# Designs tried in a protein design run: peptides against a protein of PDB entry 3QIS. Part 239

Target 1, 334 residues: chain A of PDB entry 3QIS
Amino acid sequence: PSLELSRREFVFENVKFRQLQKEKFQISNNGQVPCHFSFIPKLNDSQYCKPWLRAEPFEGYLEPNETVDISLDVYVSKDSVTILNSGEDKIEDILVLHLDRGKDYFLTISGNYLPSCFGTSLEALCRMKRPIREVPVTKLIDLEEDSFLEKEKSLLQMVPLDEGASERPLQVPKEIWLLVDHLFKYACHQEDLFQTPGMQEELQQIIDCLDTSIPETIPGSNHSVAEALLIFLEALPEPVICYELYQRCLDSAYDPRICRQVISQLPRCHRNVFRYLMAFLRELLKFSEYNSVNANMIATLFTSLLLRPPPNLMARQTPSDRQRAIQFLLGFLL

## One batch from the design tools (peptide; made by RFdiffusion4, then SolubleMPNN)

Design b2_p23_4_s2 (from b2_p23_4, 12 letters changed)
Fold by OpenDDE base, seed 4:
Structure b2_p23_4_s2 (fold): chain B 334 residues (1-334), chain A 23 residues (1-23)
Amino acid sequence: as target 1 above (334 residues)
Amino acid sequence: MEELRREIEELRAQPPLTAEDLA
């Protein structure tokens, strides 16, 4: 078997969070026999590509002189955004196109990633007074490392952050403040808020706006701004309620006093964001006649975002655990 | 509850982070 490839080098410039890019190439069976092709893992890899890359089709059959188009799709989801923001991963890969009973063909993937405030830690964002695209990647790494150390110190010691000469961190990320302030000002009377999806183009504009500027007004509809808040909360590497407190939230779900004590043990930035969100949502619930928003809908929606099971427990989450998690949030909305 | 409203009103009464408060 033999293949001819129209291209073997692919460059994905300016890759962004949630922005799909596609590059196409052709493979042709220039042999005299039918062949099966597949993308295969490299010797040390479990997958044929990195999580932000896919080939379509990733396998198939070609008759003699048959040609097929293959799409290489680059898409940074919540599952890849954090490691790309930190520079731990990069837009670089090598694909192995295997021909059954034939040879391997190597494809080189390269490019650059543009950092996002989406998928960045609350701690790091509280230390960022400028848009993330104005922050050097080296400084993003330092901010994440410093933020991790301050999170651990806050969890272990309950010691107030010493007023050391370092720039005082923001009480909440500017991005959360901007999203919530916009929704508070303009969306309290918005019918079907958090029930109607945003527009994908508007979501991309909101993400790009928050990554590159500190706007006076967020672009797009109230629905797109509301969905951008949900996407932001979903993309957090550590949820607003830290994984370490997950089980304690479930155990306390029916005792409002213990629930408040559990929240008081969150790192400062997480606690502030939680409190800020709960007060916004309680204000939004006063306008339920206009916005069709109720406490059960909000608690159900935000529970999956704010109170996520730790990765090791995710597969074990019972319906009872989900109901306890919802009940925990209801105690802050009612 | 009042303390949290006050913290949010203080976060809101912190003027919208002016380019100067971010400087």
Scores: peptide ipSAE 0.027, ipTM 0.682, DockQ to the pose 0.090
Fold by OpenDDE base, seed 3:
Structure b2_p23_4_s2 (fold): chain B 334 residues (1-334), chain A 23 residues (1-23)
Amino acid sequence: as target 1 above (334 residues)
Amino acid sequence: MEELRREIEELRAQPPLTAEDLA
């Protein structure tokens, strides 16, 4: 069997978080026998491609002189955004198109990723006074490493941060401040806030706006701004309530005094973001007659975002654990 | 409760970090 490929090199320029890109090529059976093709894993890989890449179709049959179009789809989800922001991963891959009883064909995937404030740590964002697209990629890596080390020192109650010549970190990320301040000013009376989805085009504009500027006003509808806040919280590599405190939050869920003590042990930026969000949500609940928002809905929605189980416990989360997590947040909303 | 409210009111009453506080 033999194939002809119309293209073997693919370049995905300016790949962004949640923005789908597609490149197409044709494969033709230029042999005299039917053939089966499939994308196969490389040696030591579990998958035929990286998590941000997909081929469609990934397998099929071709009769002699038959041609099929294959789409290469690049999409950066919450699961790939953090490793692309840090430069741990890149928009580079090699696909192996296998032909049954035939030759392997190699496809080269390349491109560039544009960093996002979505999927960046709260610690790193508190050190970023400028939009992330204005920060050199080398400095982003350094800021993430320094932020991890500071988080560990803060949790260990060790040495006072040397108030050395490094710029004072923000108390909360500017992106969280911008989203919440907009919602506080313009969305408290918005009917079905956090219940109505935003528009995908507006969400992309909001993400691009926060990545590239410090706007006076966030673009899009109140629903899109509200959903952008949810997407931001979901994309955080470390949730607002750090994984180390997850079990203690569940254990304290029915004691409001212990709950407050647990929150006081969060790293400074996480504690400030948590307090800021809870203050906003309590204010939003005062307008429940206008916005149809209630404490149980908000607690249920934000529990999955703010109080995620550690990755090693995700598969073991019981309905009782979920109810305790909701009860923990309710103690800050009521 | 009042301390947390004061810290948040202080975070809010900090003017939006002026372009000068961000510089």
Scores: peptide ipSAE 0.028, ipTM 0.676, DockQ to the pose 0.083
Fold by OpenDDE base, seed 1:
Structure b2_p23_4_s2 (fold): chain B 334 residues (1-334), chain A 23 residues (1-23)
Amino acid sequence: as target 1 above (334 residues)
Amino acid sequence: MEELRREIEELRAQPPLTAEDLA
């Protein structure tokens, strides 16, 4: 069996969070026998590609002189955004197109990623006074490392060392402040807020806006701004309630005093974001007659975002654990 | 309610990132 490939090198320029890019190529059976093709893992890989890449179709059958179009789709989800923002991963891969009883054909994937405030830590964002696209990638790495160290110091209740005149970090990320302030000003009376999805084009505009500027007003509908807040919270590498406190939140779910004590032990930025969000959500609930938002809906929605199980426990979350997590958050909404 | 308004107002009393906070 033999294949001819129309292209073997693919470049994905300016890859962004949640923006699908597609590059297409053709494969043709230039042999005299039918052939089966598949993308296969490289040696020691479990998958044929990185999580942000896919081939469609990834396998197929070709008769002699048959041709098929293959789409290479690049999509940075919440699962890849953090490692791409830090430069730990890059828009580079090698695909192995295997022909049954034939040869391997190598495809080179390359490109560049544009960092996003989505998928960046709260600690790093509190140190970023400028839009993330204005911050050099090298400085993003340093900010994430420094942010990790400050998180640890904060959790340990270590007195900040009187290290020099480093600019005081923001109390909350500017991005989350902008989102919440917009919703507070313009969306409190919005019918079906957090229930109606945003527009994908508007979501992309909001993401690009927050990544590149500090706008006076966020573009798009209230629904798109609301969904952008949910996407932001979902994309956080560390949830607003740190994984280290997850079990304590569940254990305290029916004791409002202990719940408040657990929140007081969050890193400063996480604690501030939590309080700011709860504050906004309590205000939003006062307008329930207009926005159809209720405490149970909000608690259910935001619990999955704010109080995520640690990755090692995610598969073990019981319905009881989920109910305790919701009850924990309800104690801050009521 | 007042304490929470004060925390929002303290978070908001971080001035909307002034052009000076951005400089």
Scores: peptide ipSAE 0.029, ipTM 0.674, DockQ to the pose 0.090
Fold by OpenDDE base, seed 2:
Structure b2_p23_4_s2 (fold): chain B 334 residues (1-334), chain A 23 residues (1-23)
Amino acid sequence: as target 1 above (334 residues)
Amino acid sequence: MEELRREIEELRAQPPLTAEDLA
């Protein structure tokens, strides 16, 4: 069997979080026999491609002189955004198109990723006074490493961060402040807030706006701004309630005094973001007659975002654990 | 709680953080 490929080198320029890019190529059976093709893992890889890449179709049959179009789809989800933001991973891959009883064909994938405030840690974002696209990638790596070390120190030691006067971190990320301030000003009377989806085009504009600027106003509908806040919280590498406190939140869920003590043990930025969000959501609940928002809906929605099970426990979350997590958040909304 | 509420109310009472206010 033999294949002809119309292209073997692919460049994905300016790859962004949640922005789908597609490149297409043709494969043709220039042999005399039917052939089966498949994308196969390289040696020591579990998958034929990196998590941000997909081939469609990834396998198939071709009759002699048959041609098929293959789409190479690049999409950075919440599962790939953090490692791309840190520069740990890059828009570089090699695909192996295997032909059964034939040869391998190599495809080269290259490109560049544009960092996002989505999928960046709360600690790093509190240190970023400028939009993430204005921050040199080398400084992003240093900020994530330093922020990780400070998070660990702050969890272990109630030692005041040495207030070296020049680079005080923000109390909350500017991106969270912008989203919540917009919703507070303009969305308190919005019917079906957090229940109606945003527009995908508006979500992309909001992401690009937060990555590139400090806007006076966030573009898009209140629904798109509300969904952008949910996407931001979902994309956090460490949830607003750190994984280390997850079990203690569940154990304290019915004691409001213990719940407040657990939250007081969060790193400063996480604690501030949590209190800021709870203050906003309590304000939003005063307008329930206008916005159709109730405490149970909000607690249920935000529980999955703010109080995630640690990765090692995610597959073991019981309905009882979820109910305790909801009850924990309800104690801050009521 | 009162400090962060005040800090949020102060942040809300301030014009949106300009690039200069973050400098």
Scores: peptide ipSAE 0.024, ipTM 0.651, DockQ to the pose 0.106

Design b2_p23_4_s3 (from b2_p23_4, 12 letters changed)
Fold by OpenDDE base, seed 4:
Structure b2_p23_4_s3 (fold): chain B 334 residues (1-334), chain A 23 residues (1-23)
Amino acid sequence: as target 1 above (334 residues)
Amino acid sequence: MEELRREIEELRALPPLTAADLA
């Protein structure tokens, strides 16, 4: 069996968080026999492609002289955004199109990624006084590494933050402040806030706005701004309540004094963001007659974002653990 | 408890980050 490919090199320029890009090519059976094709993993890989890439179809049969269109789809989700922001991963891959009893055909994927404040650590964002697109990628790597080291030092109660000549970090990321200040000013009376989804086009505009500027006003509806806050919190590499404190939050869920002590042990930026969000959500709950928002709905929604189980425990989360997590958050909303 | 109230009041008494505090 043999195949002819219309193209083997693909370039995805200016790849962004949550923005789908597509490239297409044709494969043709130029042989005399039916053939089966499939994308296969490389020798050391578990998957045929990186998590931000897919082929559609990824396998199939071709009769002699049959042609099929294959779509290569690039989509950066919350699962790939952090490693692309840090430059640990890149928009580069090699796909192996295998032909049963035939040859392997190699496809080269290349491109560039544009960093986002979505999927960047709270610690790094607190050090960024400028939009992330104004920050050199090399400096983003340094900011993430320094942020990890400061978090570890803070958790270990070791060295006092040397008040050295480094610019004082922001108390909260400017992106969180912009989202919450907008919602506080314009959305407290918004009916069905956090219940109605935003528009995908508006969400992309909000993300691009926060990545490239410090706006006076966030574009889009109150629903899109509210959903952008949820997406931001979901995309954090470390949740607002650090994974290390997850079990202690569950164990303390019914003691409000212990809950506050657990929160006091968060890294400074995480603690500030948690307190800031809880202050906003308590204010939003005062307008429940207008916005239809209640404490149980908010606690249920935000618990999955703020108090995530560590990746190694996700498969073991019980309904009891989820209820304890909700109860923990309720103690800050009431 | 008082420190936590003071830090929350300091976070609330943080003027809305003026464009000047972000400049």
Scores: peptide ipSAE 0.021, ipTM 0.647, DockQ to the pose 0.062
Fold by OpenDDE base, seed 2:
Structure b2_p23_4_s3 (fold): chain B 334 residues (1-334), chain A 23 residues (1-23)
Amino acid sequence: as target 1 above (334 residues)
Amino acid sequence: MEELRREIEELRALPPLTAADLA
C-alpha cells in the first residue's frame, strides 16, 4: 500500500485559548490495493497527538485512487492552557500516519501560542499589573515560579517579606475585577444571568480584550461577560479554594464559624478573590426579581468552579460531598 | 472595593509597555 499526502508541514500561527484553528490536507491512495490508515502514538506516547491537537478523520479506508480530506484541528481548552501559558508545552508535535502493512508518514506540526490570563494562576495574575500579552514570556515563567513560592509561604503562614511598594501584588487579578465590576454595573437586572449562554464570538473578544488591554468597558452581552467569568474560574490551574482546603470545606459545611476560618487560611489572592466573588454574588441575589438568580442556583453553579475536588478525589465525589460543598458556599451567600 | 477600583483606575492610566520596556 502507498499514500500520497498533499502536505506534511503545518504551521499554526497565533494560537489562542478557545480559538479553533483548522488546517486541511489530502491523502490519496496512489497504490493498487485498498489501504487502511490511522494516526498512531509515537513510541513513548499514549495518544497519537497532544491534547490541543486532533485529526479528523483519525483513521479510515481508501480504495485505489480514492482521496480523503483530513482536518488538523488545534484547540486550546482549559486542559492545555496552563502548560502552554507557562511554556512547559508548545505548539509543536509530530503525527505518525500509519499505513497498515505499509510505511509511516510523518507530519510536522509547529506554531506559536499567545499567552492568556485564562489558565494563569491567581498568584501570577496578581503580580501582573499589565495585560499578559505585554509581559515577556521569560517574565511569565519567573512570575509563576515566584507565585508558587508565595503560595507555599502563605500556606505555611510565613510572613511575606516586605517587598518594595512597586512590587506589591494586586489584591485581586485585574481581569477578575474587570469582569465582576462590569457585571455589577450592568448585569444586576439582566434576566437569566448565568443561565443564558454567551456568544462564542463575544467570548473570544472578551478573552482577547483581557489578554491585550485594560479596557474601560468589556465588549459583548452581559451573558457573554458572565460566561467569561465562569470560563475564567474553570480554567484556573488552582481553583479559588485551593485543593489543600477542599476536604476541610466539606467537613465544616454546616458550621459558618469554621467555614470562615478555613477561608482565612487561603493564600492572600485566593482569599481576596473568594471574598470579592461572594460579595458580588450576594449583591446579585438582591436583584433576584429581575435576574432570576437564586442562592441555590448560584451555589450549585459556583461550587463546581470554586470548590473543585482534587484530581485524585474527583472520581470519588459522592452526592453527599456535592451537597456539603454547596452548603459551604450557601453559608457565604445567605 | 474603592481601594481596588482606585488601583484599577491607576492601572488604566498607565501607558502601554513600549518595545524599550521589553528589552
Scores: peptide ipSAE 0.033, ipTM 0.632, DockQ to the pose 0.854
Fold by OpenDDE base, seed 1:
Structure b2_p23_4_s3 (fold): chain B 334 residues (1-334), chain A 23 residues (1-23)
Amino acid sequence: as target 1 above (334 residues)
Amino acid sequence: MEELRREIEELRALPPLTAADLA
């Protein structure tokens, strides 16, 4: 069997969080026998591609002189955004198109990623007074490493914040402030807030706006701004309630005094973001007659975002654990 | 209510990121 490929090199320029890019190529059976093609893992890989890449179709049959179009889809989800923001991963891959009883064909994927405030740690964003697209990638790495070290120091209660001449971090990320301030000003009376989905085009504009500027007004509908806040919280590498406190939140869920004590042990930025969000959500609940928002809906929605199980426990979350997590958050909304 | 207003006001007394906090 033999294939002819219309292209073998693919460049994905300016890849962004949640922005789908597609490149297409054709494969043709230029042999005299039917053939089966498939994308196969490289040696030591479990998958044929990186998590942000997909081939469609990834396998198929071709009769002699048959041609099929293959789409290479690049999409940076919450699962890839953090490692791409830090430069730990890059828009580079090699695909192996295997032909059954034939040879391998190598496809080169390359490109560049544009960093996002989505998928960046709260600690790094609190140090980031400028839009992320104005920050050199090398400095993003340093900010993430420093953020990890400060988180550990804060959790351990060890080091007084050295009052040294380093620019004081923001108390909350500017991106969270912008989203919540917009929603507070314009969305408190919005019918079906957090229940109606945003527009994908508006979500992309909001993401691009927060990544590139500090706007006076966030573009898009209140629904899109509300969904952008949910996407932001979901994309955090560490949830607003740090993984180390997850079990203690569940254990304390029915004691409001212990719940407040657990929150007081969060790193400063996480604690401030939590209090800020709870403050906003309690204000939003006062307008329930207009926005159709209730405490149970909000608690259920935000619990999955703010109080995520550690990755090693995700598969073990019981309905009881989920109910405790909701009850924990309800104690801050009521 | 007052404590929440104070936390929102302490968070709003986070100066609106002034052009000076961005400079």
Scores: peptide ipSAE 0.025, ipTM 0.655, DockQ to the pose 0.082
Fold by OpenDDE base, seed 3:
Structure b2_p23_4_s3 (fold): chain B 334 residues (1-334), chain A 23 residues (1-23)
Amino acid sequence: as target 1 above (334 residues)
Amino acid sequence: MEELRREIEELRALPPLTAADLA
């Protein structure tokens, strides 16, 4: 069996969070026998491609002189955004198109990723006074490493080392401040806030706006701004309530005094973001007659975002654990 | 309104995201 490929090199320029890009190529059976093709893992890989890449179709049959179009789809989800923001991963891959009883065909994927404030840690964002696209990529790596060390020091109650003339970190990320301040000013009377989805085009404009500027006004509908806040919280590598405190939140869920003590042990930026969000949500609940928002809906929605189970416990979350997590947040909304 | 502004202003009165640190 033999294949002809119309292209073997693919470049995905300016890849962004949640923006789908597609490149197409054709494969043709230039042999005299039917053939089966498949994308296969490389020797040390479990998957035929990186998590942000997909081939469609990834397998198939071709009769002699038959052709098929294959789409290479690049999509950076919440599951890939953090490692791309840090530069730990890149828009580079090699695909192996295997032909049954034939040879392997190599496809080269390359490109560049544009960093996002979505999927960046709260600690790193608190150190970024400028939009993330104005921050040199080398400095993003340093900011993530420093952010991990500051989180660890904050959890250990270690005294901050010398106040060298390093610019004081922000109390909350500017991005989350901008989103919440917008919602607070313009969306408190918005019917079905956090219940109606935003528009995908407006969400992309909001993400691009926050990544590239400090706007006076966020573009898009109140629903799109509200969904952008949810996406931001979901994309955080470490949830607003750190994984280390997850079990303690569940154990304290019915004691409001212990709940407040658990929150007081969060790293400074996480604690500030949590308090800021709870203040906003309590204010939003005062307008329930206009926005149709209630404490149970908000607690249920935000629990999945703010109080995520650690990755090792995710598969073991019980309905009781979920109810305790909701009850924990309800104690800050009522 | 005033309470969230006060928490933002308390979060700002901690060495702030001044509008000047955002500007």
Scores: peptide ipSAE 0.026, ipTM 0.668, DockQ to the pose 0.080; fails the geometry check

